Peptides against a protein of PDB entry 5NXQ. Designs and how they scored, part 52

Target 1, 114 residues: chain A of PDB entry 5NXQ
Amino acid sequence: EIQIPVSMAAEEEYLRSKVLSELLTDTLENDGEMYGNENEVLAALNGAYDKALLRLFASACSDQNVEKALSLAHELKQDRALTAAVKISERAELPSLVKKINNIREARYEQQLK

## One batch from the design tools (peptide; made by RFdiffusion4, then SolubleMPNN)

Design b2_p11_7_s2 (from b2_p11_7, 3 letters changed)
Fold by OpenDDE base, seed 4:
Structure b2_p11_7_s2 (fold): chain B 114 residues (1-114), chain A 11 residues (1-11)
Amino acid sequence: as target 1 above (114 residues)
Amino acid sequence: DLLEFVDELLS
């Protein structure tokens, strides 16, 4: 059995989850109708998507690639995922990244209020 | 290990 690197597995899962999430989102936006458990499926896909991203994010942090990490953080969908990214950044001792991710969170909060 | 930490956060 060949064990693939965790980073490669994360990238694969990210791409898969991203595609599926986008497809479902587009379908829902275009159709404007909800049947069955589409919302539940979307939530699950978004969760998987963010989980995959967070692993990539952690890898970027480990590589001290702050720019890549920040870029990945912008792609996170759920607030809880951003919170996780902050914690990962803290653990990685990247305070500048912490601040920038918190700014992302704040910006999204403001957007939700509108 | 950050990846391990991620798994803990997401558990």
Scores: peptide ipSAE 0.541, ipTM 0.939, DockQ to the pose 0.976
Fold by OpenDDE base, seed 3:
Structure b2_p11_7_s2 (fold): chain B 114 residues (1-114), chain A 11 residues (1-11)
Amino acid sequence: as target 1 above (114 residues)
Amino acid sequence: DLLEFVDELLS
């Protein structure tokens, strides 16, 4: 049985989740109707999207690729996912990354206040 | 292992 590297699997899942999320969003914006559970589906897709990203993020951290990790963190949608990224960064003992991700969170908080 | 840690966080 072929074992797919975790990073490759995560990338595939990320892309799949991203595409599906975008397709759902477009459908809702253009058609406004699906199956009556659009919000639930969207939440699930966003969750899966962030989860996939976080796995990629962890992989980048493991590789000590802070730049890649930070780039991935910027792609996270949910605040809870950013929180998870912080925890992962702390576990990886990457304090500079922790700070930068917290800056992302703070920036998003400020945007929400506007 | 960070990947295992992620799974724990997201479980």
Scores: peptide ipSAE 0.543, ipTM 0.939, DockQ to the pose 0.958
Fold by OpenDDE base, seed 2:
Structure b2_p11_7_s2 (fold): chain B 114 residues (1-114), chain A 11 residues (1-11)
Amino acid sequence: as target 1 above (114 residues)
Amino acid sequence: DLLEFVDELLS
């Protein structure tokens, strides 16, 4: 049995979730409907997407690759995921990354107010 | 372990 590295598995899941999330989003935006449970499906897909992404994020933090970690954080969709990224960054003792991720959160909050 | 922490956080 071949043991797949965690990072590779996470990347595969991330890409899969990303594609599905984008497809669903496009369908809702352009067609306005799907199967009647589109909101629940979208939430689940976004959750899976962010979950996979956070694992990659953690890996980047473990490698002390702040730039990569920050890039990944920008790809997170849910606010709860950004919160998780902050916690991960704190555990990784990367205060500069914590600040930058909080800035992302603040920026998104401001956008929602418009 | 950071990865273990993530697993707990995402569970």
Scores: peptide ipSAE 0.537, ipTM 0.938, DockQ to the pose 0.710
Fold by OpenDDE base, seed 1:
Structure b2_p11_7_s2 (fold): chain B 114 residues (1-114), chain A 11 residues (1-11)
Amino acid sequence: as target 1 above (114 residues)
Amino acid sequence: DLLEFVDELLS
């Protein structure tokens, strides 16, 4: 029986979700046919993507790999996912990472206002 | 466990 490590499974799911999300985004940008449910599909894919990414983020935090964790946080798409990353960082007792992720959130807020 | 914490946050 083959045992797949949780980290490997998370990485695979992240990559799968990332690819699908990017493909859907590209299709929408090029006026591809999505049968009228593209918004629901995109939301689901982005949700799955961020969820998988947050697992990797948590793993990086557990390893005390702040630089990797921060890099992963930059890849998060939804604001609610960044909020989750902050909570994870707090739980991991990484205050410097908390500050840096909050900076990411603030920067994105500023972009939305433009 | 942080992974369990993530599951709780996203459940």
Scores: peptide ipSAE 0.540, ipTM 0.938, DockQ to the pose 0.967

Design b2_p11_7_s3 (from b2_p11_7, 4 letters changed)
Fold by OpenDDE base, seed 5:
Structure b2_p11_7_s3 (fold): chain B 114 residues (1-114), chain A 11 residues (1-11)
Amino acid sequence: as target 1 above (114 residues)
Amino acid sequence: DLLAFVDELLA
């Protein structure tokens, strides 16, 4: 049986979820309607997107590729996903990455307050 | 590993 590499599978899921999320977002921004369940659909898509992205993030951390990990963290949409990224970084013993991800979270909090 | 940890966190 052919086993798909975990990173490849994660990348595929990430890209799929990203495309769907972007399409949904564009629809909402342009039309403002999606059969009354747009928020739930968007949340589900964002969840899947972040989940896939976090797997890539974890892989980058395992490789000790902090720059790649940080780049991926910037792409995370949900705050809970950033929190997960922090925990992953802690497990990976990458304190510099922890600090940088927390900076991302803080920046987003400040933006939400505006 | 970290991947397993991710799955645990997101379960």
Scores: peptide ipSAE 0.602, ipTM 0.948, DockQ to the pose 0.969
Fold by OpenDDE base, seed 1:
Structure b2_p11_7_s3 (fold): chain B 114 residues (1-114), chain A 11 residues (1-11)
Amino acid sequence: as target 1 above (114 residues)
Amino acid sequence: DLLAFVDELLA
């Protein structure tokens, strides 16, 4: 059996989840028909997307690539994922990244208040 | 290991 490198597997999963999430979102926006489980499916897809993205984020942190890590953090959808990114950054001992991700989270909170 | 840590956070 062929063993796939962890980074490649993570990228593949991220792209797959991203495509499926976008496809479902576009379908719901264009057709508007509900079959009863779309919200649950969307939540699951977004969860899988963020999980895959966080693995890439963790890899970037391990490489001490703060710029790449920050770019990936901007792509996270769920607030819980941003919280996870902060904790990962803390574990990686990257305080500057912690601060920047917290700024992202705060900016999203303010947007929700408007 | 940060990858293992990710799994713990999202479990």
Scores: peptide ipSAE 0.605, ipTM 0.948, DockQ to the pose 0.959
Fold by OpenDDE base, seed 2:
Structure b2_p11_7_s3 (fold): chain B 114 residues (1-114), chain A 11 residues (1-11)
Amino acid sequence: as target 1 above (114 residues)
Amino acid sequence: DLLAFVDELLA
């Protein structure tokens, strides 16, 4: 059996989760149909999306590709995912990346207060 | 291993 590299598997999962999240969002916005579990479904999809993205993020960190890692961090949706990205960056011993991701988090906090 | 660490964080 052919083993798929982790990075390739993560990319596939990311794309799948991204597409599903976008399709669901578009459907709800365009059709206006509510079934009572949309928030739970969206949370699950966003969670899967961020999880896949964080794996790509970790791979970029392992490659010491700070710019790629930062680009991926900007795509994260949930605050808890940004927190995870910080922890991953700390483990990767990339303090500059830690600082930049914390800046992203702080910027989002300020936007919420706006 | 960072990938293993990610799985640990997200578990």
Scores: peptide ipSAE 0.604, ipTM 0.948, DockQ to the pose 0.964
Fold by OpenDDE base, seed 4:
Structure b2_p11_7_s3 (fold): chain B 114 residues (1-114), chain A 11 residues (1-11)
Amino acid sequence: as target 1 above (114 residues)
Amino acid sequence: DLLAFVDELLA
């Protein structure tokens, strides 16, 4: 069995989840067809997507690559994922990153209110 | 280990 580095595995999972999520979204938007479970499937895909992304985020934090970590955080979809990213940043002892991610969260909250 | 921590958070 070929052993794949954790970072590469995470990247693959992220990309796969991203593609699937986008394909489903496009299908719903373009065809307008609902079969009863699309929202649940989409939510599950988004969850998997964020989880994969958070692993990449954690890897970036471990590398002390704050810029990469921040870029990844911007790609997170769910608020709970941003919360997780904050906790990861705290664990990594990266307070500047914590602040930046909280700014992302606050910005999204404001957008939701508009 | 941050990766283990991620799994803990999302378990």
Scores: peptide ipSAE 0.604, ipTM 0.948, DockQ to the pose 0.961

Design b2_p11_7_s4 (from b2_p11_7, 4 letters changed)
Fold by OpenDDE base, seed 3:
Structure b2_p11_7_s4 (fold): chain B 114 residues (1-114), chain A 11 residues (1-11)
Amino acid sequence: as target 1 above (114 residues)
Amino acid sequence: SLLEFVDELLS
């Protein structure tokens, strides 16, 4: 049995989820309705996308690669995913990363208010 | 471990 590193598996899932999400979005924009549950599918894909990113994020934290971790955090779509990233950062004892991710959340909140 | 924590968090 071939064991695939967690990071590689996460990257594969991330890319797959990202591509599918983009394809669905493009379909909705160009072709309109597809199956009637497009929003639900998109939400599920976004969830899977963020989960994959969070695993990569955790891997980066484990490697003490704060810069990579922060870059990955910026790619997260959902606020709940950012919250998860904060929790992971706290567990990894990376307070500077916690602060920076909270700044991302705050910035997005401000953007939503506009 | 951190990875185990993540799995629990995302479950």
Scores: peptide ipSAE 0.552, ipTM 0.941, DockQ to the pose 0.594
Fold by OpenDDE base, seed 2:
Structure b2_p11_7_s4 (fold): chain B 114 residues (1-114), chain A 11 residues (1-11)
Amino acid sequence: as target 1 above (114 residues)
Amino acid sequence: SLLEFVDELLS
């Protein structure tokens, strides 16, 4: 059996999680409660989404593709995922990327204060 | 490796 490359598998999972997360979010915003566990489901989906995205992010870092990595970081939903991206960037010895991701975090913090 | 680090981080 041919094994699917990690990057391809991650992309598939990312896309799947993204679609499901968006669909659920839209439903909650427009139709209200669905099954009584929407927040839990959304958290799980967002977690899976970010995990898949972080693997792609790491791959981009490994390729020294900073622009791609940064683009992926902007797609991360959870703050803890951004923190993980910073750690990955540090491990990859990409200080410019570290700074840019921290800027994303700071910007989101400011938005939350409004 | 970076991939191993990520795997540990996301575990």
Scores: peptide ipSAE 0.548, ipTM 0.940, DockQ to the pose 0.575
Fold by OpenDDE base, seed 4:
Structure b2_p11_7_s4 (fold): chain B 114 residues (1-114), chain A 11 residues (1-11)
Amino acid sequence: as target 1 above (114 residues)
Amino acid sequence: SLLEFVDELLS
């Protein structure tokens, strides 16, 4: 049995989830509601997307590739995912990354207030 | 490990 490396598996899942999330978003924007459950479906897809992305993020942190990790963090959609990224960064002992991710969170908070 | 920690966070 061939075991796929975690990073490769995460990349595959990320791409799949990203495509699905984007397709759903486009559908909602162009075709309207989806039988009243579009928000639930979108939340599920976004969740899967962020989870996959966080695994990539963790891999980058493990490699101490802060630049890659930060880039991935910017792609996270949900605030709870950013929170997870902070925790992962803390566990990885990357305080500079922690600060930068918190800045992302703060920026998004400000945008939501506008 | 970091991977295990991530799994815990995502569970």
Scores: peptide ipSAE 0.551, ipTM 0.941, DockQ to the pose 0.594
Fold by OpenDDE base, seed 1:
Structure b2_p11_7_s4 (fold): chain B 114 residues (1-114), chain A 11 residues (1-11)
Amino acid sequence: as target 1 above (114 residues)
Amino acid sequence: SLLEFVDELLS
């Protein structure tokens, strides 16, 4: 059995979840004929996607790579995931990143209000 | 550790 590094496994899970989420989204937009559990499946996929992404985010924070961490934060889909990213940034003692992620959250809130 | 914190947060 081949042992895969944790970081590589995390990236693989992120990519897999991302692809599946995008495929489901495209199907809903282009076909529209699903079997009633589409929203539940999409929520699960988005959750898995954000969870995997947050692990990568934490890794970037550990590396003190603020730019990479910020880029990853922009890829997060759910607001709850952004909240998690803020908490991770606080724990990592990266106040500049905290501010930037909060700006992302605020921007998304404004878009939802329109 | 940060990794442990993340696991707790995502559990």
Scores: peptide ipSAE 0.546, ipTM 0.940, DockQ to the pose 0.569

Design b2_p11_8_s1 (from b2_p11_8, 3 letters changed)
Fold by OpenDDE base, seed 5:
Structure b2_p11_8_s1 (fold): chain B 114 residues (1-114), chain A 11 residues (1-11)
Amino acid sequence: as target 1 above (114 residues)
Amino acid sequence: SLADEILAEME
């Protein structure tokens, strides 16, 4: 069995899920067609997307690349994914990154209230 | 790994 590096596999899945999510979103926005399952599909795609990003995030943390990790965290869509990123950062003993990610989460909370 | 544990909880 061919074993692909985790980071490479994550990048592939990230790109795949991103493209599919964007295509579905564009279809809904441009064609206005509703089949009844688009929201479920989008949720699943977003889940896969964030999961892939988190793998990349974990890799960046392992490399002690805080700037890259922070950049990836900004690309996360779900709040639960940001929470996961915080946990990863804590375990990686990167308190500065924890604070920065929490700032992202707080900013998004404020945006949701508007 | 720590990442695997966290990702598993998201499923």
Scores: peptide ipSAE 0.187, ipTM 0.839, DockQ to the pose 0.222
Fold by OpenDDE base, seed 3:
Structure b2_p11_8_s1 (fold): chain B 114 residues (1-114), chain A 11 residues (1-11)
Amino acid sequence: as target 1 above (114 residues)
Amino acid sequence: SLADEILAEME
């Protein structure tokens, strides 16, 4: 059996979820199609999207590639995903990355307040 | 792994 590297699988899932999310959003906004489960589908896609990113993030942390990890963290959508990224960073013993991700979270909180 | 456990929290 062909074994696919985790990072490659994560990248594929990320791209797939991103494309599907964009297509669904465009359809709803531009064509007005309603299926009755759009919010549920979007939530699932966002979850899959962030999960895929987190796998890439974990890989970057394992590689000690802090800059790549940080870039990936910026692409995360859900706050709980950022929290997960912090936990991964802590386990990877990357305190500087922890700080930077927390800054991302704080910035998003401030944006929500305006 | 620890990463797997954290990812499981996202489900």
Scores: peptide ipSAE 0.184, ipTM 0.840, DockQ to the pose 0.220
Fold by OpenDDE base, seed 1:
Structure b2_p11_8_s1 (fold): chain B 114 residues (1-114), chain A 11 residues (1-11)
Amino acid sequence: as target 1 above (114 residues)
Amino acid sequence: SLADEILAEME
């Protein structure tokens, strides 16, 4: 059996999840028909998307590539995913990245409040 | 890994 590198697998899953999320979003916006399971599908897709991103994020942290890690964090959709990114950054001993990700979270909270 | 443990929390 062929073993695929974790980074490659994560990238593939990220791209796949991203495409599916975008397709579903476009379908809902353009067709406007609800079948009763769209919210569940979206939640699952967003979850898979963020998980894939977090794997890439963890890899970037391991590489000490703070700029790449931060860029990936901006692409995260769910707040719980940002929390996970903070935890990963803490374990990677990247306090500057922790601060920047927390700033992202705070900014999103303020946007939701408005 | 620690990253894997954190990811597992999202499952």
Scores: peptide ipSAE 0.185, ipTM 0.839, DockQ to the pose 0.222
Fold by OpenDDE base, seed 4:
Structure b2_p11_8_s1 (fold): chain B 114 residues (1-114), chain A 11 residues (1-11)
Amino acid sequence: as target 1 above (114 residues)
Amino acid sequence: SLADEILAEME
């Protein structure tokens, strides 16, 4: 069996999960049909989505591509995924990126308080 | 790798 490079596999999974998440969201917003398991499916898709993004994020950090890493971090949905991104940035010794990601988290917290 | 260990926390 042909082995796909890790970065390509991660990008493929990201794109797939992103499309599926968007389709599900659009369906719920536009059609309003509920079958009882949409939230569970959405959570699973969001998990897969963030995991795929984090792999791309880690790759960007390894490449010392801070701007790309930051752009990817903005696309993360779950707070725990942002936490993971901070940890990856810390291990990669990118303090400026750590600060910027923490700013994203703080901004989201402030929005939740409204 | 360290990245893999961190990603495992998401599971």
Scores: peptide ipSAE 0.187, ipTM 0.841, DockQ to the pose 0.221

Design b2_p11_8_s2 (from b2_p11_8, 3 letters changed)
Fold by OpenDDE base, seed 4:
Structure b2_p11_8_s2 (fold): chain B 114 residues (1-114), chain A 11 residues (1-11)
Amino acid sequence: as target 1 above (114 residues)
Amino acid sequence: SLADEVLAEMS
């Protein structure tokens, strides 16, 4: 059996999920039609996207590459994914990254209030 | 692994 590195598998999953999520988002924005399941599909795709991205994030943390990890965190869509990123950062013993990700979360909260 | 923790947090 051929073993695929975790980082490569995560990258493939990320790209696939990203493309599908963007396509669906564009469709909903352009067509403006909902048939009852589009939001559910979008939520699932966004979830898959963030999960894939978090795997890349975890890899960056394992490499102790804070800047790369932070860049990836900015691409996360869901707040729950940011929370997961914080937890991963804590386990990776990267407190500076924890703070930076919490700043991202706080900034998004402020944007939602506007 | 950290990857396993991702799955746990996002489940």
Scores: peptide ipSAE 0.201, ipTM 0.843, DockQ to the pose 0.163
Fold by OpenDDE base, seed 1:
Structure b2_p11_8_s2 (fold): chain B 114 residues (1-114), chain A 11 residues (1-11)
Amino acid sequence: as target 1 above (114 residues)
Amino acid sequence: SLADEVLAEMS
């Protein structure tokens, strides 16, 4: 069996999870409830999406590519994923990135309150 | 790895 490079595997998983999440979202918007478990499926897909994205984020941090890491952080959906991104940034010793990600989190909190 | 440790908390 052929071994796939970690970065390539992460990209593939990210794209797959992103597409599935978007397709499910579109289906719910256009067709409504179908099986009665859509919320559970969506939660699982969003989790997989963010996990895949966080792997890419960690790779960017390891490369010291702060701009790429920040761009990826903006694509994260769940607050818990942003928290994970902060932890990764802290361990990567990128305090400027930590600050910027926390700003993203705070902005999302404010939007939810409105 | 850093990713593995953080992702373990996400699971």
Scores: peptide ipSAE 0.183, ipTM 0.837, DockQ to the pose 0.218
Fold by OpenDDE base, seed 3:
Structure b2_p11_8_s2 (fold): chain B 114 residues (1-114), chain A 11 residues (1-11)
Amino acid sequence: as target 1 above (114 residues)
Amino acid sequence: SLADEVLAEMS
């Protein structure tokens, strides 16, 4: 049996989730059609998207590629995903990355207040 | 793995 490397699988899942999330968002914005479960579907897609990113993020941390990890963190949508990224960074013993991700969270909090 | 544990919390 052919085994797909974890990194390749994560990248494929990320790309797929990203495309599907964007397509669904565009459809709702442009067509305005409601079937009763769109918000739940979007939440699930966003969750899957962030989970895929977090797998890539964890891989970047393991490679000690802080710049790549930070770039991925900026792409995370949910605050809880950023929290997860902080947790991963802490366990990876990357305090500089922890601080930078917390800065992202703080910036988003400030934007919500405006 | 660490990633699996964190992802489990995301569920």
Scores: peptide ipSAE 0.178, ipTM 0.836, DockQ to the pose 0.159
Fold by OpenDDE base, seed 2:
Structure b2_p11_8_s2 (fold): chain B 114 residues (1-114), chain A 11 residues (1-11)
Amino acid sequence: as target 1 above (114 residues)
Amino acid sequence: SLADEVLAEMS
């Protein structure tokens, strides 16, 4: 069996989850059709999506590629995932990245208030 | 990895 590097596996899962999540979201927003489990499916997809991103994020942190890590953090959907990214950044001893991710989080909070 | 423990919390 072919062994897939961790980063490649994560990227594959990220891309797949992203596409599926966007497709489902677009369908619900544009067509308004309900099948009974859309929210559950979307939540699961978003979870898988963010987990995949976090693996890539951790890899970027390990490589000390702060710019890549930050870019990935912007793509995270769930607040809990941003929290996870902060924890990873802390463990990677990247305090500047921690601050930047927290800024993303705060910005999203402010947008929710509007 | 850096993500392993954190990801476990999200599962």
Scores: peptide ipSAE 0.201, ipTM 0.844, DockQ to the pose 0.218

Design b2_p11_8_s3 (from b2_p11_8, 3 letters changed)
Fold by OpenDDE base, seed 3:
Structure b2_p11_8_s3 (fold): chain B 114 residues (1-114), chain A 11 residues (1-11)
Amino acid sequence: as target 1 above (114 residues)
Amino acid sequence: SLADEILEEMS
């Protein structure tokens, strides 16, 4: 049996969830097809998307690749995912990354106030 | 691992 590295699996899941989310969105917006569970599907896809990113993020942290980790954090959609990224960064003992991710969170909070 | 636990919270 061929073993696939976790990072590769995460990347595949990220891409799949991203594409499917975009496809569903396009279908709903352009074709107007409603199936009754679109929001639930989108929520699940967003969850899978962020989870996949977090795996990549954790891998980047383990590699001490702060720039890559930060780049990945910017791609996270959910606030809870950013919180998870902070926790991962803390465990990885990367305080500079913690600060930068918290800055992302704060910026998004400010945007929500507008 | 801690990372695994955090990821589980996202499930």
Scores: peptide ipSAE 0.150, ipTM 0.823, DockQ to the pose 0.224
Fold by OpenDDE base, seed 1:
Structure b2_p11_8_s3 (fold): chain B 114 residues (1-114), chain A 11 residues (1-11)
Amino acid sequence: as target 1 above (114 residues)
Amino acid sequence: SLADEILEEMS
């Protein structure tokens, strides 16, 4: 059995999940019809998308590539995914990255209030 | 790894 590197697998899953999420979102916006399971499908796709990103994020942290890690964090959709990124950053002993990710979370909270 | 454990919490 061929063992695929974790980073390559994560990149593939990220791209797949991103494309599917965008396609479904566009379809729903254009069609305007609800069949009853669209929100559940979107949640599942967003979950897979963020998990793929977090794997890339963890790899970037391991490489001490803070700039790449931060860029990936900005692409995360769910708040719980940002929380996971903070925890990964803490374990990687990258306090500057922790602060910057928390700033992303705070900014999103403010946007929700408006 | 700790990262893997955190990822499991997302599922």
Scores: peptide ipSAE 0.152, ipTM 0.824, DockQ to the pose 0.223
Fold by OpenDDE base, seed 5:
Structure b2_p11_8_s3 (fold): chain B 114 residues (1-114), chain A 11 residues (1-11)
Amino acid sequence: as target 1 above (114 residues)
Amino acid sequence: SLADEILEEMS
């Protein structure tokens, strides 16, 4: 049996989760039909998506690839995922990345207020 | 690791 590297597995899971989330979102936006559990399914898919991204994010931090880490952080959907990214960045001793991720969070909060 | 713990909290 072939063992797939953790990073490659994470990328595959990210892509899978992203596609499924986008397909569901597009279907709801274009067809407008709700059957009662779409929001729950979407939340679960978004959770899996962010979790996969966080694995990639942690890997980027370990590689000291701040630019890649920041790019991945912008792709995170849930606020709790951004919080997790901040914690990972703190432990990786990347204060500049911490600040930039917090800026992302603040920007999203401001958008919610408008 | 902390990253692993955080990921576990996300589950």
Scores: peptide ipSAE 0.154, ipTM 0.824, DockQ to the pose 0.227
Fold by OpenDDE base, seed 4:
Structure b2_p11_8_s3 (fold): chain B 114 residues (1-114), chain A 11 residues (1-11)
Amino acid sequence: as target 1 above (114 residues)
Amino acid sequence: SLADEILEEMS
């Protein structure tokens, strides 16, 4: 059985989830029609999207590529995903990255208050 | 891996 590297698998899933999430988001914004399950589908897609990103994020952390990891963290949509990124960063012993990701979280909290 | 455990929390 041929094994696909985790990073490659994550990239594929990221691209797939990203496209689907964007399509659904655009549809909801443009049409505005709700059939009762769009939010649930969107949540599932966002979950898959962030999960894929987190795999890439973890890979970047393992490579000690802080700049790439930070860039990926900015692309995360869910707060819980940022929390996961912090945990990954902590385990990777990248305290500067932890701080920067926490800053992202705080910034998003402030934006929600507006 | 530890990363996999964290990812499991997202599932």
Scores: peptide ipSAE 0.155, ipTM 0.825, DockQ to the pose 0.224

